Peptides against a protein of PDB entry 4CIC. Designs and how they scored, part 216

Target 1, 148 residues: chain A of PDB entry 4CIC
Amino acid sequence: KVSTKGHYGVQAMFDLAQHFGEGPVSLKSIAERQGLSEPYLEQLIAVLRKAGLVKSVRGAQGGYILAREPRDIKVGDIIRVLEGPIAPVESVSQDDPEHSLKFDFSVTKSVWEKVKKSIEEVLDSITLADMLKDAEEAQMAQGYMYYI
Target 2, 147 residues: chain B of PDB entry 4CIC
Amino acid sequence: KVSTKGHYGVQAMFDLAQHFGEGPVSLKSIAERQGLSEPYLEQLIAVLRKAGLVKSVRGAQGGYILAREPRDIKVGDIIRVLEGPIAPVESVSQDDPEHSLKFDFSVTKSVWEKVKKSIEEVLDSITLADMLKDAEEAQMAQGYMYY

## One batch from the design tools (peptide; made by RFdiffusion4, then SolubleMPNN)

Design b2_p28_2_s3 (from b2_p28_2, 16 letters changed)
Fold by OpenDDE base, seed 3:
Structure b2_p28_2_s3 (fold): chain B 148 residues (1-148), chain C 147 residues (1-147), chain A 28 residues (1-28)
Amino acid sequence: as target 1 above (148 residues)
Amino acid sequence: as target 2 above (147 residues)
Amino acid sequence: DEEILEVKKEKGVSTGSILEIPEEEPLP
């Protein structure tokens, strides 16, 4: 399960991608469009900024912009920044040495590694530019359904 | 992240697959081999039994067996039984209407659906029979490294 | 007067697990 943090982080980054090249966007405007609380969005943007995915612009028309072009930001990059490495299994806390998954049963591990690899391949194959294209195609398809 | 429940459930089902055709296996013996607590394994086996993946055998040599052949049990079947449907995103609890993911932003949803489909395809492509084969191949490879 | 800076263990940011299955309540 992608956390709520990962989900909303991708949504906020996609909003910034939709405004890429138009200048800085305020957190308030992103929060309003995406149905997010502004304080929650501030926390997400702080992490994304620290990771160099977003830049802050100062001034009266200040706000945030993507730090890179939408084609140079993968969904996998956003998820890794917000959630850390994609782990297929919860790392059982090191604190219970008896229930430490130390029985790294090689066969069971290989199943989870296959799942991990599959998730990484999917998330690393999707850029913010691909998401923009999919949104445009969906909008065109809706436009055609209203004209038929 | 597959939960600890899913991980240990697959491990317990794999232990039963390794003993398939040898008769019923005691929960105690599975717990000892897999490094699980017997009470935790009882809970997992109860769910797996209710779902028809495992059968209980009564008697002095009683225990548990796979209800189907290892080739007829996918890893995905085990995970769905223990954890429910593979959801790529946490269903934000219906209880906070303000944070309900009701903004089903179609594009973000499509990303998570692609992830879901990818996980399902992987887990549904792996049977307990495939895991048995992988274990045999690994044991042979270790045997060749000691010679 | 060594001010023991209690480094509050930052509650580990629950790394949103891509497959966090909510701990189902123990079946009755």
Scores: peptide ipSAE 0.026, ipTM 0.766, DockQ to the pose 0.083; fails the geometry check
Fold by OpenDDE base, seed 5:
Structure b2_p28_2_s3 (fold): chain B 148 residues (1-148), chain C 147 residues (1-147), chain A 28 residues (1-28)
Amino acid sequence: as target 1 above (148 residues)
Amino acid sequence: as target 2 above (147 residues)
Amino acid sequence: DEEILEVKKEKGVSTGSILEIPEEEPLP
């Protein structure tokens, strides 16, 4: 499961992508549009800012912007910043070095490594620009359903 | 993360696969070989048994066996039994029906559905027989490193 | 004596993995 943190982090980054080029967006407006608490969003944005995915603008028209173009931000980049390395299994740190368990551990580990790789490939294949395009296509499809 | 439950469930099922055809295996012997507590393994095996992935044999030579051949048990089947449906995101049950959030929610949802599908495809592509083969190949490779 | 309210950074539970594992209670 992507944590609630990862989920809402992607949602907040997507909101900033939708407003990319319009100038700084207030946390309040993001929170309202995304159904997030402003204090929770402040924590997410602080992490994303520290990682260099967002910039803060100061002043009366201040707020946040994406630090890079939507095409230059992968979903995988957001998840790695918020959650760290994608780990499919909790590191069962049973490094019990003695038992014949090393071999069986290696086989089960290989299963989880395959899952990891698969998740990474998916998340690294999706940019915020791809998400914007998918949103535009879905909005057009809704527009056509109201005209039929 | 596959839960500790899913991880150890796959490990316990793999142990039963290694002994498939040798007869019933005691929970104690699985626990010893897999570094698991016997009480924890009892809980896992109870769920796996109820799902029909393992059978219990009663008697002095009793224990557990796989209910099907290793080739007929996918890792995905084990995970679905132990954890339920593979959900890439916690269901943020903020079904707040009113806001324009439905659309943005649909795009983010599609990302997680792609992740879900990818995980399911991987886990459904791996059987206990594939794991046995990988174990045999790695054992042979270790044997060659000692000579 | 400016009480710098050290906003204790609550250690956000770095549930760092895409699959949230419920914290299994430590086996006794």
Scores: peptide ipSAE 0.026, ipTM 0.770, DockQ to the pose 0.064; fails the geometry check
Fold by OpenDDE base, seed 1:
Structure b2_p28_2_s3 (fold): chain B 148 residues (1-148), chain C 147 residues (1-147), chain A 28 residues (1-28)
Amino acid sequence: as target 1 above (148 residues)
Amino acid sequence: as target 2 above (147 residues)
Amino acid sequence: DEEILEVKKEKGVSTGSILEIPEEEPLP
């Protein structure tokens, strides 16, 4: 499961992508539009900013912008920044040294590595620009259903 | 992350696959070979048995066997039995009704559905027989490094 | 991108598992 952090982080980054080129967006307005608590969004944006995915703009009309164009930000980049490396299996806490028979079950490990690779390939194949396009197509499809 | 439950469940099912056709295997022997606690393995095996992936054999030489051939058990079948449906995103607990602005962000949902589908395709493409083959190939490769 | 991934490996940040059921951190 993408953590709640990853999910909301992608949602917040997508909101910034929808406003890309319109200038800085306030955290309050993102929180309101995305149904996020402002304090939680502040934490997410702080991490995303530190990773260089978003920029803070200072001033009376200050806020946040994407640091790169939507086409240059993969969903995988956002997830790696928020969650770290995609791990397909919980690291069984190495803290039980007695039962850490490192049965390096190379075979079971290889299954999880295949899952990891597949997830990475999917998330690295989707940009914020692809998400914007999908949103426009969905909105057009809804518009056509109202005119028939 | 596949939960520890899913991970150990696949590991236990793989042990049963390695002994497929040799008769029933005791939980104790599986636990010892797989580095699992016997009580934890009992819980896993109970779920897997209820789902019809394993059978219990009664008697002095009793234990567990796979209920199907290794080729007829996908890793995805094991994971679905132990963890339920593969969910790519946590269900944000619907319990905060006020902030359940169902922004049915169809777009963000579609990203996670793509991830789900990809995971399902991978796990449904791998059988216990494929895992047995990979183990044999790995053991042969190690054997060739020792000679 | 690689540098950010490496820095997170070192920090022992719980790799958010795409399949982890996070513990319900109760939203505050």
Scores: peptide ipSAE 0.025, ipTM 0.763, DockQ to the pose 0.084; fails the geometry check
Fold by OpenDDE base, seed 4:
Order: structure tokens, then C-alpha cells, then sequence
Structure b2_p28_2_s3 (fold): chain B 148 residues (1-148), chain C 147 residues (1-147), chain A 28 residues (1-28)
């Protein structure tokens, strides 16, 4: 399961992508649109800002913007910043040398490494620009259902 | 992270695959080889048995065997039995209708569905027979480094 | 009678993993 941090972090970054080029967005406005608590969003944005995915704008119309274009931010970049490296298995602490020496452990590890690689490939194949495009396509499809 | 249940369940099923055709293996022997507690392994085996992946053999040389050939058991089958459906996101309870109606939620959901599908495809592409083959190949490669 | 408000620290387990492993309760 993607952690609540990863899930809501992608959602908050997608909200900033929808407003890209319109200027800075307030945390309050993101929280209201995305159904997030403002204090929780503040913590997420602090991490994303420190990683250079988000910029803070100061002033009366201050807030946050994407630090890069939506096409230059992968979902994988957001997840790695919020959660760290994608690990499909909890690293059984390398500190139990009896488990790490078993041949069977290496084969099982290779299964999870294949899963890891597959998740990374998917998340690195999706940008915020791809998500914006999928949103526009779905909005058009819904619009056609209201006119029939 | 694959849960500890999924991880050790695959490990226990792989141990049973290594002994496939040799007869029933005791839980104690699996626990010792795989570095698992016997009580924990007993819980895993109970679930796997109920799902029809493992059979119990009774008698003085009783124990457990795979219920099917190693080629007919996917890693995905083991994970689905132990953990249920692969869900890359905790289903935000469908009970908050205000969140489910937001268009943005549908796009974010599609990202996680792509991740889910990718995990399922990988885990369904790997059988216990593939793991046995990978084990034999790695054992041969290690044997060549000692000469 | 100090009501120790057990602030349930939401262990925000920053598990660097997309799939949260439920922490197995330590076997007793």
C-alpha cells in the first residue's frame, strides 16, 4: 500500500500541476480542493519544498508553485521524496547473518527486486503532465455523457 | 513492502517446492531451514492449506506437501491467499462520498491501478518452478567461483 | 489521578516502501 503520505503527496502535487502557470496557490485552497487537513498538507509541502519539487512564493498572494514543469516531475520522483526508496520488502535487517547466508533467501530477494523494478518503471513512466492529460480526457468523456 | 506474511509465505512455499516429490516435510524442518518460528509457520501453513496450495499428510512421516506441481503455483497465487488482493493504496474507505466524487481522485486512482496491474503481472509471471530454476543456476554459478 | 493522555503518536512510519507492511505484533 502506498502510504497516506505518498497518496496525498501525489494528490497535492497534481493540484499544483492543475494551477501551473496561474501563479502561487495557498495551502488552504489545496487542502479544501483535495480534502486534506491543512496541517498535514503543510508537512507534506515542507518535505516537497526541501526536495526542490515545490517553491514557496512570498507576499499577499503568496503560496506554492511547482518548481519544475509538470512534464519534468514523475510520480516516482514524488514517491521517492516522501517515502524514500521503493522497497517491496522490508529489508530483513542484514544484521542476522544466518538469514542472509541462505541461498533460498537470495532467490526470494530476487522476486522482490523484480517487483521493485516494475513499480519504479511504472511510477517513472507517469508525469504530472500525463495526469493532467488523463484528467482532460476524462472531463471530455463526462461532458459527452451529459449531452446525450 | 510485501508483508512479513507474504515474504515468509513465499519462502515456506519455496522450501516445499525444493522437496516436491520427496514426500511430506515437517513444519519443524521448514522452520529450521527458513529461519521461521514454528508457531508463525503453522499459521501461514493453515491459510495456505485452506486455500488448497498445501496438503497435510498424516502419519509418523507426516507433514506438508505442495498441493500442485511447482509450475502450477504462481508467486501471485501465494500473495493473494496470504494478503488478499494486491492493493497499492489503502482503499480510502468508499464511505466518504465527497472524496469519491472528485475528478482528481479518479486520476490519482488510475496511477495506483497501473502500479497494481504491474505488480500482479510480475508476481503472476513467476512460478515456484521458475524460483527452483533460478536457485539451481545460482548454485552452479557459486560452484564455479570455488574452483 | 493524572490522566496520562496517551497521545497515540501516529507512528508515521515513514516506511520508505509503497506497500506498508503491518508491523507484526511481537510474538509474546
Amino acid sequence: as target 1 above (148 residues)
Amino acid sequence: as target 2 above (147 residues)
Amino acid sequence: DEEILEVKKEKGVSTGSILEIPEEEPLP
Scores: peptide ipSAE 0.028, ipTM 0.776, DockQ to the pose 0.075; fails the geometry check

Design b2_p28_2_s4 (from b2_p28_2, 13 letters changed)
Fold by OpenDDE base, seed 2:
Structure b2_p28_2_s4 (fold): chain B 148 residues (1-148), chain C 147 residues (1-147), chain A 28 residues (1-28)
Amino acid sequence: as target 1 above (148 residues)
Amino acid sequence: as target 2 above (147 residues)
Amino acid sequence: DEEILKTKEEVGVSQGSILEIPEEAPLP
């Protein structure tokens, strides 16, 4: 499960992608659009900013912008920033030295490493630009359903 | 993250796969081998048994066996039994009807659905028989490093 | 309007895994 933090972080980054090139977006505006509490969004944006995915703009029209083009931000980049390394299993503390069954542990670990790699490949294959395109395609599909 | 429950459930099922055809294995024996508490393993085995992945055998040599051959049990089957449906994101309760941004929600949902599908494909591609084979290959590799 | 703001979902900063299935308590 992507945490609520990862999920809403991707939503907030996607909102900033939709407004990319329009100038700075206020946290209030993002929060209202994405159904997020402004204080919660402020925490997310602080992390994303520290990681260099978002820039703060000061002034009367101040707010936030993507620090990179939507095509240069992968969903995997957002998730790694918010959640850290994609770990498919919690590291069961390897610190019980007495249980000699290192072997069985290695095989199960390989399963989780395969899952990790697969998740990473998917999330690294999706950019904010891909999400924008998917959004446009879905809007067109809805528009066509109302005209038929 | 596969929960500790899913992780240890796969370990316990793999232990039963290693002993497949040797007869019933005691929970104590599995617990000792897998480094699990016997009470915790009992809870896992109860769920796996209810789902028909494990069978209980009664008697002096009683214990548990796989209900199917190792090749007929996917890791995905074990995880779905223990954790339920593979959900890449907690269902943010869809029940806030007022947030009109159905559209943005749909695009982010599609990302998580792609992740879900990918996890399912991986876990459904790995059987307990594949894990047994990987174990044998790793033992051979270790044996060759000691000689 | 006011009540929806109060869901202090404690942002449990549980560090780092995409597939957060809740930690059942570590075995000792």
Scores: peptide ipSAE 0.030, ipTM 0.774, DockQ to the pose 0.081; fails the geometry check
Fold by OpenDDE base, seed 4:
Order: C-alpha cells, then sequence, then structure tokens
Structure b2_p28_2_s4 (fold): chain B 148 residues (1-148), chain C 147 residues (1-147), chain A 28 residues (1-28)
C-alpha cells in the first residue's frame, strides 16, 4: 500500500497545484482543505521542500508554492521523495543467504520487479497537471448534473 | 509491499509447482527449501488450502499438492487469497466524510485505482507455469556459464 | 476523535517502500 505519507503527500501537492500561480498557500489552509493535521503536513512539506518539489515563501503572505509547474511534477516523483524507491516487497535481508536456494529467490524476485516497474510506469505517467484536468472535468460533470 | 505473507506464499506455491505430479510434499521439506519457518508455512498453507489452491494428502507419504495445474494458478490468485483485495492505499477510513472535500478525494482515489489495476494486470498475467519456465531458462543459462 | 489523530503522528519517516508490509509476520 502507498503509505499514509505518500497518499497525503500527493493530496498536499495537488492542493498546491490547484493554487499554482495564485501565490503562496499557508500550511493551515492546505491542512483544512485536505483534512490533514497541520503538524503532519509540516513534516511532509519539509521533506518535499528539501527534495526541491516545494518552495517556501517568507513574509506576511508567506507559505508554500510548487517549485515547478504542475506538468513537470509526476506522482512518481512525489512518491519517491516521500517513500523512497518503489519496492513492492520488503528486501528480505540479504543477510541469510544460507537457506534460500538462490535460484527460487531469483524467480520470485523477477515477479516483484515486474510489479515494481508497472507501478513506476503508472505513477510516472500521471502529472499534477493531469490531476488538475481530471478535477476540472469532474467538476464540470457535477455542475451539469445539478442543472439537469 | 506485498506482505511477507504474500511473498512467502508465492514461494511456497512455487515450490509446490516444481513438485507438481511427483506427489505430496511435506511442509518441512518446503520450509527447508524456501528458508521458511515450518509454523509460519503451516499458517500460509492453511489459508491456501481453505481457498482451494492447495490440497492436503493424508498418509505416511502425506503432505500438500497444488489443487490445480500450475498454468491454472495466477500469482494474483495467490496474493488475493493471502492478502485480500489488492489495495495500493490503506482505506482512509470512510468515517470522516466531513473534512475531505469529496472532490479532491475522488481525483487522488483515481490515481490509486490506476495503480491497483496495473498491479492486478501484472499479477494476473503471471502463472506458476510461467514461473516454472523462467526457472528452467535461468537454470539452463547458469549451466551454460559454467561450461 | 483524539485516538485517530494519535495514530497519524507515529508515522515515523520510515524509508518504507510504497507498499507497506505489516511487520507482524514472524521471521524464521
Amino acid sequence: as target 1 above (148 residues)
Amino acid sequence: as target 2 above (147 residues)
Amino acid sequence: DEEILKTKEEVGVSQGSILEIPEEAPLP
């Protein structure tokens, strides 16, 4: 499962994408809109900032902005920053080489590598701009359902 | 991550596939070959048996066999039995509907649904027979590197 | 309300891969 950290990190980055070009967004405002605790969001944003996906703006209207355009940030980039490399299985510690017949381990490993690659391809195919577009389309569709 | 349960469950099922047609395999023998604790393997096999992926054979040469041919068992079938539905995100408990703007929740959910579908497609495309073939090919390739 | 909040804080920066494995499986 994508950790709660990855999930909420994508939500926070998507909120920043929705406000891209409007100036800095406060952590409090993001936390309120996304249903996140402010302290938890501070930790997420600190990691994302260190990775260069988010910038902090100082001043009375200070807060956070995306460091790049929404089209230049993939969901995969956010997840790799927050969770590290996409690994579909725990590294069974290489430390007990004695009991695993190296061969069976290689075949099962190849299954998980295929899963990893598939997840990476999906997450790297989705940008924050794609998410913004999907949001706009869904909002229009809901708007039409209220006018009928 | 596929849980340790899913990982070891696939290993145990693959061991049973390697011995398919040779008769029942003891849990002890599987545990030794796969580097698993026998008690842990007993729990895995109990779940797999209840799901109808494995059969128990009674007697002095008793043990376990695949309930179906290796080609008729997908990796996805094993994972679904051991872990349940493939869910790429923890179900954020539906219980706090008030604070999540339903809309933002829908878009982020669609990302995880795409990931889920992709994982399911991969795991459902791989059978135990495919794994046996990959094993044979790798064994031949290693054999050729030693000559 | 408060109990659900506490379980969110203990999400330590485990460099955990995207798919979390529940730790509870006894290793051999």
Scores: peptide ipSAE 0.028, ipTM 0.772, DockQ to the pose 0.077; fails the geometry check
Fold by OpenDDE base, seed 3:
Structure b2_p28_2_s4 (fold): chain B 148 residues (1-148), chain C 147 residues (1-147), chain A 28 residues (1-28)
Amino acid sequence: as target 1 above (148 residues)
Amino acid sequence: as target 2 above (147 residues)
Amino acid sequence: DEEILKTKEEVGVSQGSILEIPEEAPLP
């Protein structure tokens, strides 16, 4: 499960990707476009900035930019920064090592590890550039539907 | 995210798969083997029974059995029964449809749909029979390390 | 409108795994 934090973090990063090369974007403008509270976005951006995915630009036209090109930022990178490691299952506290047949635990764990790997592979296969492309394709498809 | 409910539900179903063909297993014995509280397991089993994945057997040797063969029960079936549809993102309440650029929302949604599909494909590719086989293989591998 | 104000602490680097199961196992 991606948290709301991960979801909105990807949204905010995608907004910055859409404006990549146009200069710094204000948090207010991102918040307005993405339907986020500015204070919440400030917190997300602070984490993303600390992780080196976003840069702050100072000045009268100050704001934020992507720290890298959209092609160099995976969705998985954003999610790992915001939420940490992808874990499909809570760490069932290994606190009672005595009664769990170590074996049954290992097999169930392997299922969740397969799920984890699958999520990681998907999220690491998608860049912000891929998302931009998908956006452009969807916009073109809508444009064609209005001309028919 | 698989909840604790999903995790323990798969564990309980796997325990029943290990005992498939041996007759009914008591909730107490499942709880003991799987490190679950019996009351919690009762709640899980009630849901699984209602979904037709588990059957209750009455009698002096009463308990629970799988309602189907282990090969006919996917992990995805267990998870869907216990947790409902696999949602990769917490439902951001669609309560403010007005301000989300419908377009940006669609692209981010597509990412999560890809994640969802990937999880579903994995969970639907694994049966309780596959888990039993993986268990047997791991037990054999441990046996070979002790020799 | 009050739901948006999830507190400053939750937006910390929650080392919460993306797939946090809730710790709802009642300890005996």
Scores: peptide ipSAE 0.026, ipTM 0.770, DockQ to the pose 0.070; fails the geometry check
Fold by OpenDDE base, seed 1:
Structure b2_p28_2_s4 (fold): chain B 148 residues (1-148), chain C 147 residues (1-147), chain A 28 residues (1-28)
Amino acid sequence: as target 1 above (148 residues)
Amino acid sequence: as target 2 above (147 residues)
Amino acid sequence: DEEILKTKEEVGVSQGSILEIPEEAPLP
């Protein structure tokens, strides 16, 4: 599972993408819109900022902005920052040194590597700009359903 | 992550696939070959048996066999039995009823649904027979490196 | 390296695999 951290991190980054070009947004406003606790969001934003995906703006209208354009931020970039490398299987303890010498052609390992690759391909194929477009298309579809 | 349960469940099912047609194998022998604790394997096999992926054979040569041919068992079938539906995100508590009324076009939800679909497609594309073939090909490749 | 580790510990960033069951989001 994408951890709660990855999930909420993508939500917070998407909120920043929706406001991209409008200037800095407060963490409070993001938390309120996304249904997140402000303390939890502070922790997420701190990690995302350290990774260079978000910038802090100082001043009376201080807050956060995306550090790059929405088209230049993949969902995979956000997940890798928050969760690290996409690992489909828990690394069973590498600590059994006796198993290390078998060319551990774990056919089972190859299954999990295929799953990993597939997840990476999906997450690296989706940008925040793609998510913005999907949101606009959905809003239009809803608007049409209210007028029919 | 595929849980440790899913991972070891696939290993145990693969061991049973390697011995398919040779008759029943003991849990002890599977545990020894796969580096699993026998008590943990007993729990996994009990679930897999209840789901009809494995059969128990009684007698002096008693043990377990695959309930279907290796070609008729997908990795996805094993994972769904052991872990339930492939969920790429925890269901954030469905319990907030107030959010239920918004056509929760969570663009974020659509991302996770794409990930789910991708995982399902991969796991449903791999059978135990495909895994057997991959093992044979790897053994041949190793044999060629030793010569 | 240590600061990255501490920030991961403080944020409860278990290096969660994408397939890991997230720990329950703290209820608001």
Scores: peptide ipSAE 0.030, ipTM 0.768, DockQ to the pose 0.092; fails the geometry check

